# Peptides against a protein of PDB entry 4Z5W, part 238

Target 1, 305 residues: chain A of PDB entry 4Z5W
Amino acid sequence: IPDVFLELNKLWYFSAQSNLFNGEMPRSLSNSRSISLLSLRNNTLSGQIYLNCSAMTNLTSLDLASNSFSGSIPSNLPNCLRLKTINFAKIKFIAQIPESFKNFQSLTSLSFSNSSIQNISSALEILQHCQNLKTLVLTLNFQKEELPSVPSLQFKNLKVLIIASCQLRGTVPQWLSNSPSLQLLDLSWNQLSGTIPPWLGSLNSLFYLDLSNNTFIGEIPHSLTSLQSLVSKENAVEEPSPDFPFFKKKNTNAGGLQYNQPSSFPPMIDLSYNSLNGSIWPEFGDLRQLHVLNLKNNNLSGNIP

## One batch from the design tools (peptide; made by RFdiffusion4, then SolubleMPNN)

Design b2_p30_3_s3 (from b2_p30_3, 15 letters changed)
Fold by OpenDDE base, seed 5:
Structure b2_p30_3_s3 (fold): chain B 305 residues (1-305), chain A 30 residues (1-30)
Amino acid sequence: as target 1 above (305 residues)
Amino acid sequence: SPPPGFLTSVEPGEEDEEYLKKLLEERKKL
């Protein structure tokens, strides 16, 4: 990418995703005063990520995903006072979340999906201080770590939590009960054990639950039949979605499903590929908004309602 | 039928398919 962004003093949006750009990010781009949205996703950019937050006063969204950047996660990003959305997926950092992210009050949406992030306990302890954090994607990190169950963890404004395919051990953490605005939970493709906790049915905004591909045992909590978001069409106020889309990896097709907004997810309960037993509750029939109920490959018995 | 997929913030690549295949093979051994 040429170092000409000083001349582009009115540039508000720069998207150069899915090209063949190589080398480092231009210094003039890292110092752009005008840019609000920067997407360089799916290139071969390299070097260290450096942003001059004192110059980049209009930066609101940053997508550098699927690049060959190296080095540390930029600890100065919290100084970008308007920066809301960060997509750093598929950047191999081999790092922990910086302690400076405790001060990242502008942050609303963060993805480190498949970024070789380590120490989930430290990551969650840091990120709980981001009071405006609504979307957190940590898929394909923390390999074989334990999902912390520390009751002091609080994500009060969290709406979307995705920590899939980490081979995480532990149980569904009690601290998630402190996230009453949670709409989407994906903890699939882990090694989570124990029972599915009944308090999940108290998350009135939860319309997408994926606990599939774990080692859960016991009965399906009857409280899941009373998930308010699946009983009635609440007019969910269209909240501002993250500036990055979500992708559902399918095992059969090379193409994942793309979801541009959380509202575009089908209302779903996926408990498939566990060791759940007991019956299917007839009261699942009360979930009139439910599009997908997947209970496949469990030890369930009795009558199908 | 294949197990359900997982969510990410990037388009899944070939590496993600190989990883899922490996996880499926590991799970069949448990």
Scores: peptide ipSAE 0.304, ipTM 0.814, DockQ to the pose 0.888
Fold by OpenDDE base, seed 4:
Structure b2_p30_3_s3 (fold): chain B 305 residues (1-305), chain A 30 residues (1-30)
Amino acid sequence: as target 1 above (305 residues)
Amino acid sequence: SPPPGFLTSVEPGEEDEEYLKKLLEERKKL
């Protein structure tokens, strides 16, 4: 990418995603006063990520995902006082979340999916201080770590939590009960154990639940038949709109389904590929908004209602 | 059929598929 951004003093949006750009990010780009939205996703950019936050006063969204950047996560990003959305997916940092992110009050959406992030306990302890954090994607990190169950963790404004395919140990953490605005939870493809907690059915905004491919035991909580978002349409929940899309991998096809907004997800309960027992509650029939109920590959018995 | 996939913020690549196959094989051994 050429170093010409000093002359582009009115450039508000720069999207150069899905190209063949290589080398380092231009210094003039890292010092742009005008850029609000920066997307360089899916290139071969390299070097360290450096942004001059004192210069980049209009930066609101940063998508650097699927690049060959190296080094640490930039600890100065919280100094970008308008920065709301960060997508650092598929950047191999091999690092912990910086302590400076405790002060990241502008942050609304963060993805580190498949970024070799380590120490989930530290990451969650830091990120809970981000009071405006609505979307958190941490898929394919923290390999074989234990999901912390510390009840003091609080994500009060969290709407979307995705921590899939980490081989995480532990149980469904009680601190999630402190997130009453949670709309989407994906903890699939872990090694989570114990029972599915009844308080999960108290998350009245939860319309998408994926606990598939874990080691959960016991009965399906009856409280899941009372998920208010799946009973009635009337709860116009404010949708989180991160500046990055979500992808769901379906089956053996290389192509993921792209979802630009959480509302594009079908209302779903997926508890498949666990060790759940007992009956299917007939009251699942009350979930009139539910599109997908997946209970396959469990130890369920009795009558299908 | 294998378990459904999981959510991420980037398109799944071939590397992600191989990793998922490996995880499924490890789980069949348990």
Scores: peptide ipSAE 0.393, ipTM 0.859, DockQ to the pose 0.867; fails the geometry check
Fold by OpenDDE base, seed 2:
Structure b2_p30_3_s3 (fold): chain B 305 residues (1-305), chain A 30 residues (1-30)
Amino acid sequence: as target 1 above (305 residues)
Amino acid sequence: SPPPGFLTSVEPGEEDEEYLKKLLEERKKL
């Protein structure tokens, strides 16, 4: 990318995603006062990520995902006082979340999907201080770590939590009960154990639940048949969405199904590929908004309602 | 059929497929 951004003093949006850009980010770009949205996703950019937050006072969205950046996570990002959305997916940091992120009050959406992030306990302890955090994606990190169950963890404004494919151990964490606005939970492809907790049915905004491919045992909580968002249409999915899309891997083909908005997800309960037993509750018939109920590959018995 | 996929913020690549195959193989041994 050429170092010409000083001349572009009115540039508000720069999207150069899905190109063949290599080398480092231009210094003039890292010092741009005008840029609000910066997307360089899916390139071959390298070097360290550096942003002059004192200069980049209009920066609201940063997408650097799927690049060859090296070094540490930029600890100064909380100084970008308007920065709401960060996508750092597929950047191999091999690092912990910086302690400075405790002060990241502008942050609303964060992804580190497949970024070699370590220490999930520290990450969640830090990120709980981000009072405006609504979307958190931590998929493909924290390999074989334990998902912390510390009840003091509080993500009060969290709407989307995705921590899939980490081989995480532990149970469904009780601290999620402190997130009453949770709309989407994906904890799939882990080694989570124990029973599915009944308090999940108290998450009145939860319309997408993926606990598939874990080691859960016991019965399906009857309280899941009373998920208000799946009974009635009254719980509209509140916008705004994160400035990055979501992808769900398809079972049959290379690539993913793209979802531009959380509202584009089908209302779903996926408990497949566990060790759940007991019956399918007939009251699942009350979930008039439910599009997908996947209970495949469990130890369920009795009548199909 | 394999388990359903999981959510990410980027398009899954071939590296993700290999990793998922490995995880499925490890799980079949348990």
Scores: peptide ipSAE 0.366, ipTM 0.839, DockQ to the pose 0.853
Fold by OpenDDE base, seed 1:
Structure b2_p30_3_s3 (fold): chain B 305 residues (1-305), chain A 30 residues (1-30)
Amino acid sequence: as target 1 above (305 residues)
Amino acid sequence: SPPPGFLTSVEPGEEDEEYLKKLLEERKKL
């Protein structure tokens, strides 16, 4: 990308996604005072990510996903006081989340999907301090780590949590009960064990639950038949979605089905590919808004209601 | 059958220009 952004003092939006750009990000772009939305997704950009947050006072959205950046996660990003959305997916950092992210109060949506992030305990401990964080995507990180169950972890405003395909050990963490506004939970493709906790059915806004491809045992909690968002059409106020889409992938190597916003997901309960036993509750018939109930490849018995 | 899919936030080459256009239009109204 040419270093010509100094003269573009009225540039509010720059989109150069899905090109063949290589080399480092231009310094004039990293110092742009006017830019609000920056997307350089799906290029071959390299080097260290550096943004002059003192200059970039209008920056609200940053998408650098699917690039060849290296080095550390930029610890100064919390100084970008208007920065709300960050997409750093598919950047191989091999790093922990910086401690400075405790101060990232402008942050509303964060993705590190497949970014070689390490230490899930530290990551969650840091990110819980982001009071405005609504969307958190951490898929394909933390390989074979233990999902922390520390009850003091608190994501009060969390709407979307995706920590899939990490081979995480542990149980469904109790600290998720501290997120009463949670709408979408994906913990699929891990090595999570124990029982599915009944308190999940108390998450009244939860319309999408994926616990598939784990090692859960015991019965399906009857409380899942009373998920309020699936019983009645609540007029879910369309909260502003993150400035990045989601993808449902069948495997690590396949393309995904794109979803532009959380509201585009079909209302779903997926508990498939576990070791669950007992019956299918007839009261799943009360979930009039449910589009997908996937219970396949378990040890369930009795009658199909 | 293979396990069901999991969610991510990025796939290579899967960009919705219409999404970006919509996002820009929504932001211009603010």
Scores: peptide ipSAE 0.372, ipTM 0.803, DockQ to the pose 0.291

Design b2_p30_3_s4 (from b2_p30_3, 14 letters changed)
Fold by OpenDDE base, seed 5:
Structure b2_p30_3_s4 (fold): chain B 305 residues (1-305), chain A 30 residues (1-30)
Amino acid sequence: as target 1 above (305 residues)
Amino acid sequence: SEPPGFLTSVEPDEEDDEYLKKRLEELEKL
């Protein structure tokens, strides 16, 4: 990418995603005063990520996903006082989340999906201080770590939590009950154990639940038949979605299904590939907004209602 | 039947396919 962004003093949006750009980010781009949205995702950019937050006073969205950047997560990002959305998916940092992110009050949406992030306990302890954090994607990190169940963890404004495919141990964490605005939970492809907690059915905004491919035991909580978002059409006030799309990987040979907004997800309960027993509750029929109920590959018995 | 999927913020690639394949082979052995 040429070092010409000093001359582009009116450039508000720069998207160069899905190209073959290599080398480092140009210094003039890292110092741009005008850029609000920067997307360089799906390139071969390399070097260390450096942003001059004192210069980049208009930066609101940063998508650097699927690049060959190296080094540390930029600890100065919280100094970008307008920065709301960060997509660092598929950047192999091999790092912990910086302690400076405790001060990241502008942050609303964060993805480190498949970024070799380590220490989930530290990550969640840090990120709970991000009071405006609504979307958190941590898929394909923290390999074989334990999902912390520390009751003091509080994500009060969290709407989307995705921590899939981490081989995480532990149980469904009680601290999620402190997130009453949670709309989407994906904890699939872990090694989570114990029972599915009944309090999960008290998350009235939860319309997408994926607990598939874990080691859950016991009965399906009857409280899941009372998920308010699945009983009635809430007027989905389309809250501002993150500036990055979501992708659902379903099969080894298929591209991911793209979802531009959380509202684009089908209302779903996926409990498949567990060791759940007991019956299917007839009261699942009350979930009139439910599009997908996936209970396959469990130890369920009795009649299908 | 298709295996369960997972969500990410970036388009899945061949590395993700290989990962899923490995994890499915582990599931079929259990």
Scores: peptide ipSAE 0.459, ipTM 0.894, DockQ to the pose 0.856
Fold by OpenDDE base, seed 2:
Parts: structure tokens; C-alpha cells; sequence
Structure b2_p30_3_s4 (fold): chain B 305 residues (1-305), chain A 30 residues (1-30)
């Protein structure tokens, strides 16, 4: 990418996604005062990620996903006082979340999906201080770590939590009950154990629940039949979605399904591929907004309602 | 039948396919 962005003093949006750009980010881009949205996703960019946050005063969105960047996660990003959305998916950092992210009050949406992030306990302890954090994607990190159950963890404004395919051990953490605005939870493809907690049914905004491919035992909590978002059409307040899309991998042979916003997901309960027992509650019939109920590959018995 | 997939913020690639394949092979051994 040429180092000409100093001349582009009115450049608000720069998208160069899905190209063959290589080398480092140009210094003039890293110092752009005008740029608000920067996307360089799916290139071969390399070197250290450096952004001059004192210059980049208009930066609101940063998508650098699927690049060959190296080195540390930029610890100065919290100094980008307007930066809301970060997509660092598929950047192999081999790092922990910087402690400086405790101060990242502008942050609303963060993805480190498949970025070789380590220490989930530290990551969650840091990120809980991001009071405006609404979307957190941590899929394909923390391999075989334990999902912390520390009751003091608080994500009060969290709407989307995706921590899938980490082989995480532990239980569904009680601290998620402190997230009353949670709309989407994906903890699939882990090694989570214990029972599905009844308090999940108290998350009135929760319309998408994926707990599939874990080691959950016991009965399906009856409280899931009373998920308010699935009983009635709540007017989902159209909150600003993250500036990055979501992708659902379906199987080993298919591309991902793209979803541009969380509201594009079908209302779903997926508890498949667990060790759940007992009956299917007939009161699942009260979930008039539910599109997908997946209970396959469990130890369920009795009548299908 | 394969388990349903998971959510990411980027399009899945061949590395994700290989990972899923390996994880499925591990599940079939249980």
C-alpha cells in the first residue's frame, strides 16, 4: 500500500479488503487524522501493528483480520478515544490481552477469533472493565484452558458473547447472569461440563443460545421454556451492530454463513451433542419465536411433545 | 452426523476445516 494518506486529509473510509496487499501498513495511514473506518481484512500485510492514536483521533473502526501481522497486540489502542470496533481475527499474536485494555472505554465490539490469544482468565478480568463492551468474540483461542467461574466478573452491557471451539473446561459461569442484556451466547465446541444452569432462562433478551458439542449433563432446565425473547416479539432495540460480520461454520465441507448483524441470526436453542437426559418439556411449545430447537445426540427420553 | 458449527468474525478457511476434521475424528473415538 503506498504511503500517500497524508494527502488524503478528507479520507473517512478506507476499505481494501480481500486483496493481495503485502508489506507493512503505510506510516501515513497509521497517522491519518481523517480516517474513521479502516478495513484491511483478508490481505497479506505484515510487520508490527502500529497506530498513532494521538493522530488518529477520528478512528472508530479497525478491521485487520486475516493478515500476517506479527508481534504484540498494540497496547496503545485504548488511547484511540473513539475506537469502538476492533477485528483482529486470524492474526497470530500468541499473546495475552494487554492490561491497558482495562481503560478501553470506547470499545464496543472486539474480536480476537483464532488469534492465538492465551489466558482466558486474564482476558476476561481485563475486558470486564470495558463498560461499553457489547460484542466479544474469542472463538478458537485459549485451547484447553478453564473458563473462569469467578462471580465478581461483570459484563453489564454484553449482548453478544462468542467463545466457541476453545476446548474450554469448566461450567457455564455464574457471572453471565450479570449480563441481563445478553442476546447471543455461543459456547459451542468446548468441553464444558455440569448442568445447564436454570438462570439462563432469566436472560430475557437471549434469543440465540448455542451450547452444542459440550459435555453437559442432567435435564434441560425448564426455565428455558420461559425465555421472554422467544415467547414474545420483544422490540429488539436496534443497537449499532459491530462493523464486522459474523460467520457460522456449518460443517467441514462448507463455507461459512455470513450474518451482518446479530438480529440476522434465527432465534435458536442448540443443546445438541451433549449428555443431557430427561424429557423434552412440552412448554417449549410456548416459545412462539423459536426457529431452531436442536436437541439431537443427547440421552433424552420420554415423549416428543 | 456432524455437530453444528460455531461462530467467528471471519470467513472459515482450510485451517478451520482441518481443525474441525481433527476434532470430529477425536469425537468418533469416544
Amino acid sequence: as target 1 above (305 residues)
Amino acid sequence: SEPPGFLTSVEPDEEDDEYLKKRLEELEKL
Scores: peptide ipSAE 0.440, ipTM 0.883, DockQ to the pose 0.875
Fold by OpenDDE base, seed 4:
Structure b2_p30_3_s4 (fold): chain B 305 residues (1-305), chain A 30 residues (1-30)
Amino acid sequence: as target 1 above (305 residues)
Amino acid sequence: SEPPGFLTSVEPDEEDDEYLKKRLEELEKL
């Protein structure tokens, strides 16, 4: 990418995603006063990520996903006082979340999906201080770590939590009950154990629940049949979605399904590939908004209602 | 039947496919 952004003093949006750009990010771009949205996703950019937050006073969204950047996570990003959305998916940092992120009050959406992030306990302890954090994607990190169950963790404004395919140990953490606005939860492809907690059914905004491919035991909580978002069409206030899409694979051979917004997900309960027992509750028939109920590959018995 | 995949913020690639395949093969051995 040429170092010409000093001349582009009115450039508000720069998208150069899905190209063949290589080398480092140009210094004039890292010092742009005009850029609000920067997307360089799916390139071969390299070197350390450096942004001059004192210059980049209009920066609101940053997508650097699927690049060959190296080094540490930029600890100065909280100094970008308008920065709301960060997508750092598929950047191999081999790092912990910086302590400076405790001060990241502008942050609303963060993804580190497949970014070699370590220490989930430290990451969650830091990120709970981000009072405006609504979307958190941490898929393919923290390999074989324990999901912390510390009840003092609080993500009060969290709407989307995705921590899939980490081989995480532990149980469904009770601190998630402190997130009453949670709409989407994906904890699939872990080694989570114990019972599915009944308080999940108290998350009135929860319309997408994926607990598939874990080691959960016991009965399906009856409280899941009373998930308010699945019983009635509440006017889900379309809150501002993250400036990055979500992707779901269906199987090993299918391309990823793209979802531009959390509201584009089908209302779903996936509890498949566990060790759940007991019956299917007839009251699942009350979930008139439910599109997908997946209970396959469990130890369920009795009659299908 | 294979378990459904998980959510990410980036397009799945061949590395993700190989990872999923390996994890499925591990599950079939349990």
Scores: peptide ipSAE 0.428, ipTM 0.881, DockQ to the pose 0.862
Fold by OpenDDE base, seed 3:
Structure b2_p30_3_s4 (fold): chain B 305 residues (1-305), chain A 30 residues (1-30)
Amino acid sequence: as target 1 above (305 residues)
Amino acid sequence: SEPPGFLTSVEPDEEDDEYLKKRLEELEKL
């Protein structure tokens, strides 16, 4: 990318995604006072990520996903006082989340999907201080770590939590009960064990639950038949979606399904590929908004209702 | 029958295909 952004003093949006850009990010771009939205997703950009947050006073969205950046996560990003959305997916950092992110009060949406992030305990302890954090994507990190169950963890405004395919150990953490606004939970493709906790059915906004491909045991909690968002059409307040889309891979040969907003997800309960036993509750019939119920590859018995 | 896939914030690529293939081969051996 040419170093010409000094002359572009009125540039508020720059999108150069899905090109063949290589080398380092231009210094004039890293010092732009006018840019609000910056997307460089799916390029071959390299070097260390550096943003002059004291200059970039209008920066609200940053998408650098699927690039060849190296080094540490930029610890100064919390100084970008208007920065809301960060997509750092598929950047191989091999790092922990910086302690400075405790001060990241502008942050609303964060993805580190497949970014070689380490230490999930430290990550969650830091990110709980981001009071405006609504969307957190941590898929394909923390390989074989233990999902912390520390009851003091609190994500008050969390709406979307995705921590899939980490081979995480532990149980469904009790601290998620402190997130009453949770709409989407994906903990699939882990090694989570124990029973599915009944308090999940008290998350009245939860319309998408994926616990598939874990080691859960016991009965399906009857409280899941009372998920209010799946019983009735709540007027889901159209909240501003993250500036990055979500993708669901279905199989080894298909492109992922793209979802531009959380409301585009089909209402779903997926408990497939576990060791669950007992019966299917007839009261799943009360979930009038449910589009997908997947219970396959369990130890369930009795009648199908 | 394949297990459902997981959610990400980027388009799936060949690295994701190879990863899922390897994980499926591990599940078929259990």
Scores: peptide ipSAE 0.445, ipTM 0.883, DockQ to the pose 0.819; fails the geometry check

